# Peptides against a protein of PDB entry 2FGR: the designs that were tried, part 38

Target 1, 331 residues: chain A of PDB entry 2FGR
Amino acid sequence: SSVTLFGIVDTNVAYVNKDAAGDSRYGLGTSGASTSRLGLRGTEDLGGGLKAGFWLEGEIFGDDGNASGFNFKRRSTVSLSGNFGEVRLGRDLVPTSQKLTSYDLFSATGIGPFMGFRNWAAGQGADDNGIRANNLISYYTPNFGGFNAGFGYAFDEKQTIGTADSVGRYIGGYVAYDNGPLSASLGLAQQKTAVGGLATDRDEITLGASYNFGVAKLSGLLQQTKFKRDIGGDIKTNSYMLGASAPVGGVGEVKLQYALYDQKAIDSKAHQITLGYVHNLSKRTALYGNLAFLKNKDASTLGLQAKGVYAGGVQAGESQTGVQVGIRHAF

## One batch from the design tools (peptide; aimed at target 1 T4 R284)

Design b2_p18_1_s2 (made by RFdiffusion4, then SolubleMPNN; from b2_p18_1, 8 letters changed)
Fold by OpenDDE base, seed 3:
Structure b2_p18_1_s2 (fold): chain B 331 residues (1-331), chain A 18 residues (1-18)
Amino acid sequence: as target 1 above (331 residues)
Amino acid sequence: DAAVAAQLAEQLAAELAE
């Protein structure tokens, strides 16, 4: 049996030129390159190729020292793994987000990530961004000549909001092909939630692909999210991403990513362009910088996620520029 | 075993990248 203490402390100086009032914000932020975390994990060999595992992980907020407390809401799983793959019990990334966020060159973190995994409809569920779920059972297959899959189900436990029942129920999965330089995946999910106290289904379809050319990597995402409401019509968003990354001088990586968020319910688009650089000082310590530009059109109010500084929206049709410069240390 | 390990490593890498 093993127990490993691990973590990441990622802290940055961040700036955004506009908040909801049109004013600039700046300060010390967190999680610009990777989400800051503290975790415990371990495995036990049970013999015959069977292993037990546990994983407990919570977010760290280096700017305020976790003033709001610490929990294991990032992951709290027990698992069995072997030749059959892996079964996990507990709060975790849902299979769809776990696989499909891997195509985001900014690792779903900071001001540069693909923001498609979002609560687009003011859903009242705790995890209406489609990233994690409580009460989750998940299964991941082995890789069979490149082919692999993951499936998950989260129990609602009769949670209600307003007149909505089954809130928090998740069902979803992906199929993928991962072989050498190529990765491609299709994910499907449905989550039960509420909007305005009324039952709503959050449906999600995501296609991802990447190819590593050695000198550069290309990655792409196509996603549709749909909050199906009984009253008021569906809230649909089509999200698109295209990114490229390349190693620089053996110790650095440059990233460029574009995303488009076509918010159908408000007939409004947002465009995101991010340039990132990571400089590895060691295997565990890196410096990084991100420069992001978010252009909202019409009624769009999206904001960059400068966690710890400003992660709110902007005025409708306003553009936002963000900068993060920070240190990431893994232990 | 190797295929499972590779997949788990990829998953771990993705989790660490997040």
Scores: peptide ipSAE 0.006, ipTM 0.312, DockQ to the pose 0.052
OpenDDE base, seeds 1, 2, 4, 5: peptide ipSAE 0.012, 0.013, 0.005, 0.000; ipTM 0.368, 0.360, 0.375, 0.384; seeds 1, 2 fail the geometry check

Design b2_p18_1_s3 (made by RFdiffusion4, then SolubleMPNN; from b2_p18_1, 6 letters changed)
Fold by OpenDDE base, seed 4:
Structure b2_p18_1_s3 (fold): chain B 331 residues (1-331), chain A 18 residues (1-18)
Amino acid sequence: as target 1 above (331 residues)
Amino acid sequence: AAAVAAQLAAQLAAELAE
């Protein structure tokens, strides 16, 4: 059996010009280019092409030294893999988020990422952002001729909130085509949750595609999230993303990403545009900068996710500008 | 699950066509 200790420490100075009171916030933040993490993983060859694996990963908060504690909530899995693909047992990214967030040029972190994987409806479930699940069984196919898929089911274990049963149940999956410069995927998921103590289904559909031209990469996402409530009507959000990245001088990468969040339940849109730059000092160490602008219209109150500094909302219809400058170190 | 998927696909297609 092999055991590997791995991690990333990503810490930044961050600024946002508005919080919920209209005041600026600034300080030391985390995870601006990659989510800071500490993990253990290993594999055992069982013979015949079968392998056992484990993966334990938790988030690191370098600004406060994990004052709220450390856990393996990022991933805590045991797996079997072989020619059939991989089966995982335990808390992980759900298959839909694992695949479809790969089209996010900002790696689902910092002030620039696609924010569509969100709890749009004040869902009371722990993972109502559709990113991870407890009690998850996942299966991932091998890649065959470019085609691949992933499926997952999370047990609710009879968790209840108010009158809602089956809270935390997930069912979902994706189909994808990954061949050379092209990637395209369709993901579908449903989670059972509660809103206001009432049963609610979080339905999600996501289309993603990217193409690497060598000199630049284009990436896009189309997503609908729908919190289907028995009472009060559906809370629907259509999220769109288009991004481009390009290598700079062999040691850098520039990224530009636009996202639109059409929040149907409040008839309000938010526009996000982010410029990012990563400068590789080595294979393991990088400097980075992000500049993001978020324009809320009408009743929209979305805020940029400057983790460790400010990740709350803003006043309705307010715009927010954010900056992150930081160091990422991988080990 | 298939019915949900089909419904979601139809809904997304409709919303994206607006």
Scores: peptide ipSAE 0.023, ipTM 0.686, DockQ to the pose 0.012
OpenDDE base, seeds 1, 2, 3, 5: peptide ipSAE 0.013, 0.015, 0.014, 0.015; ipTM 0.524, 0.578, 0.539, 0.551; seed 3 fails the geometry check

Design b2_p18_1_s4 (made by RFdiffusion4, then SolubleMPNN; from b2_p18_1, 10 letters changed)
Fold by OpenDDE base, seed 1:
Structure b2_p18_1_s4 (fold): chain B 331 residues (1-331), chain A 18 residues (1-18)
Amino acid sequence: as target 1 above (331 residues)
Amino acid sequence: SAAVAAQLAAQAAAEAAL
């Protein structure tokens, strides 16, 4: 068996011009181009085309040296794989997020990513952003002529919040077509959670597509998230993203992405536009810069996610500008 | 291999995103 130690250290200087008080924030942030991580993985060939695998991965916070500790909350899986695909047991990305975030040109981290995978309703479940789940069983098919799929179920283990039962239960999956320059996917998920101590279903539907023209890539997302509450009506958000990326001079990549978050429960929109550049100094080391603008309308209070500096909201109807300049190193 | 590094970078980017 082989065990591989791997990781990323991504640290930046970040600035946002407004916080919740209207004041600027700046400092050393993390995970601006890729989430900083430390991981262990390995595979064992069991013969007959069957393999065992493990993956243990945790987030690294280079600004404080993991002052809150280290854990394997990013991924902690054991797996079997073969001609049938892969079965995973343990905490991981849910199949819907794993596939549909692949269309985000900002790799769903820093100030530029698609923020649709969010807890839109102050859900009380730990993973109400729809990104990961505890107690997860996942299955991924092989690719058959471009067609592939993934499915997942997470056990609630009788977790309760207030009067809500089944908290943390996930069911979801995607179907996809991945062939050459084209990728397209449809994802569906439901999570059981609580809002205000009352049972709530977090329903999600996401459509993603991308096309690589060689000289540029286009990518798009259409998402609806709906927190179905027994009392107080549904909290619905429609999120849209369109992005383009292009290689520059063989060592760089430029990215431009727009997103719209139509928050139906407050009849309010937020617009995000981000320009990013990555400069590869080597195969393992890059410099990067991100410039993001977030315009809230009406009652919208969304903030850019400058991890380690400021990831909170702003005042209703306020605009926020963010900058990140950093180093990413992979090992 | 470069393919494993690229797949790791892509997985790392996708997992870094979330």
Scores: peptide ipSAE 0.013, ipTM 0.370, DockQ to the pose 0.049
OpenDDE base, seeds 2, 3, 4, 5: peptide ipSAE 0.000, 0.013, 0.006, 0.012; ipTM 0.300, 0.418, 0.394, 0.315; seed 3 fails the geometry check

Design b2_p18_2 (made by RFdiffusion4)
Pose (drawn by RFdiffusion4):
Structure b2_p18_2 (pose): chain A 331 residues (1-331), chain P 18 residues (1-18)
Amino acid sequence: as target 1 above (331 residues)
Amino acid sequence: STSFNFGVPDDELDAFLS
């Protein structure tokens, strides 16, 4: 049995060459290599291989001292685990995002990550990016011979927005194979939401795979996200990503990731290339840099996510360049 | 017994920092 207080402070200077008005922005931001966080967790051995766990974790914003207030919105769970796997109750990553975001070499943070888990249709739900859910129950199997799976159900509790009376409902899961060097997963999920006050399903299918050769790792993601309005119409986006990472000179790591976002509703594509470097001063402390180029075509207005500096959109069809340089410290 | 820890154990950092 044990109890652990832990966290990460990851703060950076960041710059983007344009915002929605076309002006550059620079400043002090956060979470470029790993999401800054503070948390408590524990595991209690109940005997016979059965364990009880808890986990409370919230995001830290070092640039403004969590000016909007601290919370445990990253994870707030209690759980039982054993030879049967693990059951968790509480707000957390849903199983599809928990497993599939592991294929993103930029840890789903900073200006370099895969942007597929986002609210493509301006859905009105609290978590229309498909990442986390309130009122979540999840089951995770053990890994037997490499095979493993996860399932989750989040209750809507009759949250109503317009014609949608089940906003926030999540049903989803994944199947996967993980043997150390090789990992592959298929995730499928549906959320209930509303767009412009009209009931809408958010359907998501995601495939991810990676192989770690030791001298380098190759990783990729494919995703279709469809917001399907009950009365008709849909906003569909296909997202693709391929990346590689390699250790450099003991202590160092280089990462490169290319992504494409095909936004069918506006018949427009965006392409992104991101180069990253991590230099470890210790197991707990790293300096890092990220350089990203995002090219929007046609009506696309996607922007790089320089958290704490600028994470909005850009003018239609514009290209945007971004940089982050910072320090990550885990405790 | 139950122990209290400050910081994530070193053997977990690769997963944690991911």

Design b2_p18_2_s1 (made by RFdiffusion4, then SolubleMPNN; from b2_p18_2, 5 letters changed)
Fold by OpenDDE base, seed 2:
Structure b2_p18_2_s1 (fold): chain B 331 residues (1-331), chain A 18 residues (1-18)
Amino acid sequence: as target 1 above (331 residues)
Amino acid sequence: STEFLFGVPDEELDEFLK
């Protein structure tokens, strides 16, 4: 058997030109290129092609030394794997987010990522962004000539908020084709939550695809998120993303990504465009820079997620510019 | 016996960084 200690420390200097008051914010931020983390994982060969595994992983905040504490909320799983695939028990990425965020060229972190996996409706559940779940059972198939799938179910354990009595229940999965330069996936999920103390279903459908042309990679996402409320009508967002990346000089990577968030409940759109560059000093250490522009229209108040500096919204219809320059080290 | 390892293997880095 084995146990591995691993992690990433990613810290940056960040700037946004507008907060909710219209003022600039700047300082030391975290997780601009990859989410900072510390973890333990291990495997045991049980023979006959069966393996046991565990994974414990928590987020690191380098700017304040984890002043709010440390936990294993990123992942806390035990697993069995073999020719049948892998079964996981414990908190983890839900299968839909695990697969469909892989098409985000900004790795679902920093100021540049696709922000579709979001709590669009002031949901009161802990994981209403559709990214992770407590009490999760997951299953992942092997790859069969390119075809693969993942499924998950999370128990609500009679979690209540207001009159909602099934908060945290998740059911979802994806089907995918991954072969050579091509990747394509379809994900479906439903999560039970509460909005305003009332039972609400968070429904999500996501399509993703990417193609590696060798000289460049193209990636795209299409998503609909719908919070189905008994009172007040549905809160629906259609999110779109298109991105491209290319190697630069053998040690660098440039990324450009556009996203559109059509927020139907407020009849308002937001446009995000991000330019990123990563410079590899080694296999494990990189310098990076991100430049993001977010344009809110009408009643939209979205803000860039400069973690550790400012991750709040802006005034309705305002635009925001963000910059991150940092160091990432992986061990 | 349990073997203690330190660091993600190089072959897993690209996936790990995502």
Scores: peptide ipSAE 0.492, ipTM 0.939, DockQ to the pose 0.871
OpenDDE base, seeds 1, 3, 4, 5: peptide ipSAE 0.485, 0.492, 0.489, 0.488; ipTM 0.938, 0.939, 0.939, 0.938

Design b2_p18_2_s2 (made by RFdiffusion4, then SolubleMPNN; from b2_p18_2, 5 letters changed)
Fold by OpenDDE base, seed 3:
Structure b2_p18_2_s2 (fold): chain B 331 residues (1-331), chain A 18 residues (1-18)
Amino acid sequence: as target 1 above (331 residues)
Amino acid sequence: STEFLIGVPDEELDSFLS
């Protein structure tokens, strides 16, 4: 058997030109290229191709030394795996986010990521962004000639908010084809939550695809998120993403990604464009820079996620520019 | 016996950073 201690420390200097008051913010931020984390994982060979596993992982905030504490909210699973695939028990990425965020060239972190996996409706559930779930059982198939799938169910445990019951229930999954340079996936999920103390279903459908041409990679996402409310109408967002990446000089990678968020409930769009560069000083240490521009139209108030500096919204219809320059070290 | 390892193996780094 084995136990591995692992982690990433990613810290940056970040700037955004506008906050909710229209003022600039700058300082030391975290997780600009990869989410900073500390974890323990292990495996035990049980014989006959069966393995037991565990994974405990929490986020690290290098700017303040985890002043709010440390937990294993990123992942806390025990698993069995073998020729049948893998079964996981415990808090984790839900299968839909685990697969479909893989098409995000900015690794679902910093100021450049696809922001479609979001709480679009002021949902009162803890995980209404559709990324992770408590009380989760997940199953992942092996890869069969490229075809693979994942399924998950999270128990609500009769959690209530206001008059809403079943809060925190998740059901979802994906089907995918991963073969050589091609990846393509379809994900479907539903979560039970509350908005304004009233029962709400968060429905999500996501299509993703990528192709690696060797000299460059293209990636795309199409997503619809719908918070279905009995009173007040549905809160629907259609999100689109297209990105490209290319290796540079054998030691670097350049990334360019565009996203559009069509927020139907407020009839407002937001456009995000991000340029990123990673310079590998070694296999484990990199310098990076991100430059992001977010244009809100009409009633849209989206903000770039400069974690540790400013991750709030802006005034309606305002544009925001963000910069991150940092160091990532992985061990 | 349990082996204690430090760090993600080099072959997993790209997936780990993603």
Scores: peptide ipSAE 0.483, ipTM 0.943, DockQ to the pose 0.888
OpenDDE base, seeds 1, 2, 4, 5: peptide ipSAE 0.481, 0.464, 0.474, 0.469; ipTM 0.942, 0.939, 0.941, 0.941

Design b2_p18_2_s3 (made by RFdiffusion4, then SolubleMPNN; from b2_p18_2, 5 letters changed)
Fold by OpenDDE base, seed 3:
Structure b2_p18_2_s3 (fold): chain B 331 residues (1-331), chain A 18 residues (1-18)
Amino acid sequence: as target 1 above (331 residues)
Amino acid sequence: STEFLIGVPDSELDSFLS
């Protein structure tokens, strides 16, 4: 049996040129290249190809020393794995998020990530961004000649908000083909939530693909999220992403990613373009820089996620520029 | 006995950073 202590400390100097008041913000931010985390994981060989596992992981906020506390909200699972795949019990990434965020070249963190996995409708559920779930049971298949899948169900446990009585229920899964340079996946999910105290379904469909040409990698995402409300109509967002990455000089990586968020309920689009560079000082320590531009049109108010500095919105139709320069250390 | 390890192995580092 083994227990491993692990983590990432990622801290940056960040700047955004506009907040909700139109003023600039700057300071020390976190998680610009990878999410800062502290975790414990372990495995036990049970024989016959069966293994038990656990995983406990929480986010670290290096700028304030976790002033709000520490928890295991990133992952808190116990699992059994073997030739049949893996079954997990506990809070985790939902299967759809776990698989489909892998196509995001900015690792679902910082100012450059694909922001499609979002609470687009002021949903009142804790995980209405479709990323994680409480009370989750997940199953992941082995890879069979490239084909693999994952499924999950989260219990609502009769959580209520207003008149909504199944808040937090998740059902979803993906099918994928991962073989050599090619990866492609389709994910479907539904969560029960509330908007304005009324029952709402968050439906999500996501298609992802990537291809590694050796000298460069291309990656793409197509996503639709729909908050289905009984009153007021659906809140639908179509999100698109295309990215490229390439190694530089054997010690670095350059990334370029574009995303479009077509927010149908407000008939407004937002365009995001991010240039990133990672410079590896070692296998475990890197310097990085991100430059992101977010152009909101019409009623769109999206903001870049400069965690620890400013992650709020901007005024309708305003554009935002963000910069992060930081250090990432993994242990 | 339980072995206590510090850090992810190099072989998992790329997936860990992503």
Scores: peptide ipSAE 0.490, ipTM 0.943, DockQ to the pose 0.896
OpenDDE base, seeds 1, 2, 4, 5: peptide ipSAE 0.484, 0.481, 0.484, 0.477; ipTM 0.942, 0.941, 0.942, 0.941

Design b2_p18_2_s4 (made by RFdiffusion4, then SolubleMPNN; from b2_p18_2, 7 letters changed)
Fold by OpenDDE base, seed 4:
Structure b2_p18_2_s4 (fold): chain B 331 residues (1-331), chain A 18 residues (1-18)
Amino acid sequence: as target 1 above (331 residues)
Amino acid sequence: GTEFLIGVPDEELDEFLA
């Protein structure tokens, strides 16, 4: 059996030109290229092709030394794996986010990532962004000639918010084809939550695809999120993403990604474009820079997620520019 | 016994960083 200590420390200097008051924010932020984390994982061979595993992982906030504490909210699973695939018990990425965020060229972090996995409706559930779930059981198939799938169910445990009594229940999964340069996936999920104290279903459908041409990689996402409310009508967002990445000089990578968030409930769009560069000083240490522009139209108030500096919204119809320059180290 | 390892193996780094 084995236990591995691992982690990433990613810290940056970040700037955004507008906050909710129209003022600039700047300082030291975290997780601009990869989410900073500390974890323990382990495996035990049980014989006959069966393995036991565990994974405990928490986020690191290098700017303040985890002043709010440390936990294993990123992942806290025990697993059995074998020829049948893998079963996981515990808090984790839900299968839909685990697979479909893989098409995000900005690794679902910093100021450049696809922001479709979001709480679009002021949902009152802890994980209304559709990324992770408590009380989760997940199953992942092996890869069968490229075809693979993942499924998950999270127990609500009768969590109540207002009149909603099943908050946190998740059911979802994906089917995928991963073969050589091609990846394509379809994900479906439903999560029960509350909006304004009333039961609400968060429905999500996501299509993702990528192709690695060797000299460059293209990636795309199509997503629809609906918060289905009994009263007040549905809150629907259609999100689109297209990105490209290319190696530069053998030690660098350039990334360009565009996203559109069509927020139907407020009849407003937001456009995000991000240019990123990673310079590998070694296999484990990199310098990086991100430049992002977010244009809100009409009633849209989206903000770039400069974690540790400013991750709030802006005034309706305002544009925001963000910069991150940082160091990432993995061990 | 249990072996204690430090660090993600090099072969897993790309996946780990993504």
Scores: peptide ipSAE 0.510, ipTM 0.947, DockQ to the pose 0.886
OpenDDE base, seeds 1, 2, 3, 5: peptide ipSAE 0.502, 0.503, 0.506, 0.493; ipTM 0.945, 0.944, 0.947, 0.945; seed 3 fails the geometry check

Design b2_p18_3 (made by RFdiffusion4)
Pose (drawn by RFdiffusion4):
Structure b2_p18_3 (pose): chain A 331 residues (1-331), chain P 18 residues (1-18)
Amino acid sequence: as target 1 above (331 residues)
Amino acid sequence: AAAQAALNAALTAAWQAL
């Protein structure tokens, strides 16, 4: 049995060459290499291989001292685990995002990550990016011979927005194979939401795979996200990503990631290339840099996610360059 | 790292005393 207080402070200077008005922005931001966080977790041995766990974790914003107030919105769970796997109750990453985001070499944070888990249709639900859910129950199997799976159901509790009376419902899961160097997963999920006050399903299918050669690692993601309005119409986005990472000189790591976002509703594509470097001063402390280029075509207005500096959109068809340089410290 | 280990041990001991 044990109890652990932990966290990460990851703060950076960041710059984007344009915002929605076309002006550059720079400043002090956060979470460029790993999401800054504070948390408490524990594991209690109940005997016979059965364990009880808890986990409370919230995001830290070092640039403003969590001015909007601290919370445990990253994870707030209690669980039982054993030879049967693990059952968790509480807000957390849904199984599909928990497993599939592991294929993103930029840890789903900073200006370099895969942007597929986002609210493409301006859905009105609390978590229309498909990442986390309130009122979540999840089951995770053990890994037998490499095979493993996860399932989750989140209750809507009759949350109503317009014609949608089940906003926030999540049903989803994944199957996967993980043997150390090789990992592959297929995730499928549906959420209930509303767009402009009209009931809408958020359907998501995601495939991810990676192989770690030791001298380098190759990783990729494919995703279709479809917001399908009950009365008709849909906003569909296909997202693609391929990336590689390699250790450099003991202590160092280089990462490169290319992504394409095909936004069918506006018949427009955006392409992104991101180069990253991590220099470890210790196991706990790293300096890092990220450089990203995002090219929007046609009506696309996607922007790089320089958290704490600028994470909005850009003018239609504009290219945007971003940089982050910072320090990550885990404790 | 040492201070953190001491703090985590103290928290575990306190938990077990319940």

Design b2_p18_3_s1 (made by RFdiffusion4, then SolubleMPNN; from b2_p18_3, 13 letters changed)
Fold by OpenDDE base, seed 3:
Structure b2_p18_3_s1 (fold): chain B 331 residues (1-331), chain A 18 residues (1-18)
Amino acid sequence: as target 1 above (331 residues)
Amino acid sequence: DEEQEKLNEELTKEALSK
């Protein structure tokens, strides 16, 4: 058996030029390049190619020393793996997010990530962003000549909000082809939640692809989310992303990513463009900088996610500029 | 540096969780 203690401490100085009042915010933020975390993981060889595993991981907030406490809400799984693939029990990334976020060049972190995996409808469920689930069983196949898949089901355990039942139930999965420089995936998911105390289904379809040309990588996402409400009509968002990354001088990486969020329920679009740079000081330590611009149109109020400084919305139709400069250390 | 690239990929994969 092995046990590994691991983690990341990522802290930055962040600035956004507008909050909900139109004022600037600045300070010390967290998780600009990678999510700060502390974890324990291990494996046990059971023989015959079978392994048991565990993974416990929680988020670290370096700016306040985890003033609100520490938990294992990032991942808390026990698993069996072998030639058949891997079965996981416990809170984790749902299969759809685990695979499809991999095409985000900003790793779903900081001010630059693809923001499609979001609660678009003021859903009242704890995980209405479609990223993680409680009470989750997941299965991941091996890679068969490039083809692979993942499936998941989360139990609702009769959780209710208002008149909504089955809150927190998830069913979803992806199919993928990963071979050499090419990756492509299709994900489908449905989650039960509540909006305004009424039962709502969150449906999600996501297509992702990337190609590594050696000198540069291209990546893209196409996503539709629908919060299907019995009363008031569907809340639909179409999200698009295109990004490129390239190594710089063997010690750095530059990233450029564009995203469009077409929010159909309010007939409003938001445009996001982010430039990022990571400079590796060592294998474990990097400096980074992110520059993001978010343009809201019409009734759109999206804000950049400068965690630890400001992650709220802005006034309708306002633009927001964000900067993060920080240190990432992995151990 | 293949090791640095691998680490970056791992960190990227691990960071993808909001």
Scores: peptide ipSAE 0.019, ipTM 0.527, DockQ to the pose 0.040
OpenDDE base, seeds 1, 2, 4, 5: peptide ipSAE 0.021, 0.022, 0.021, 0.022; ipTM 0.578, 0.573, 0.540, 0.544; seeds 1, 2, 4, 5 fail the geometry check

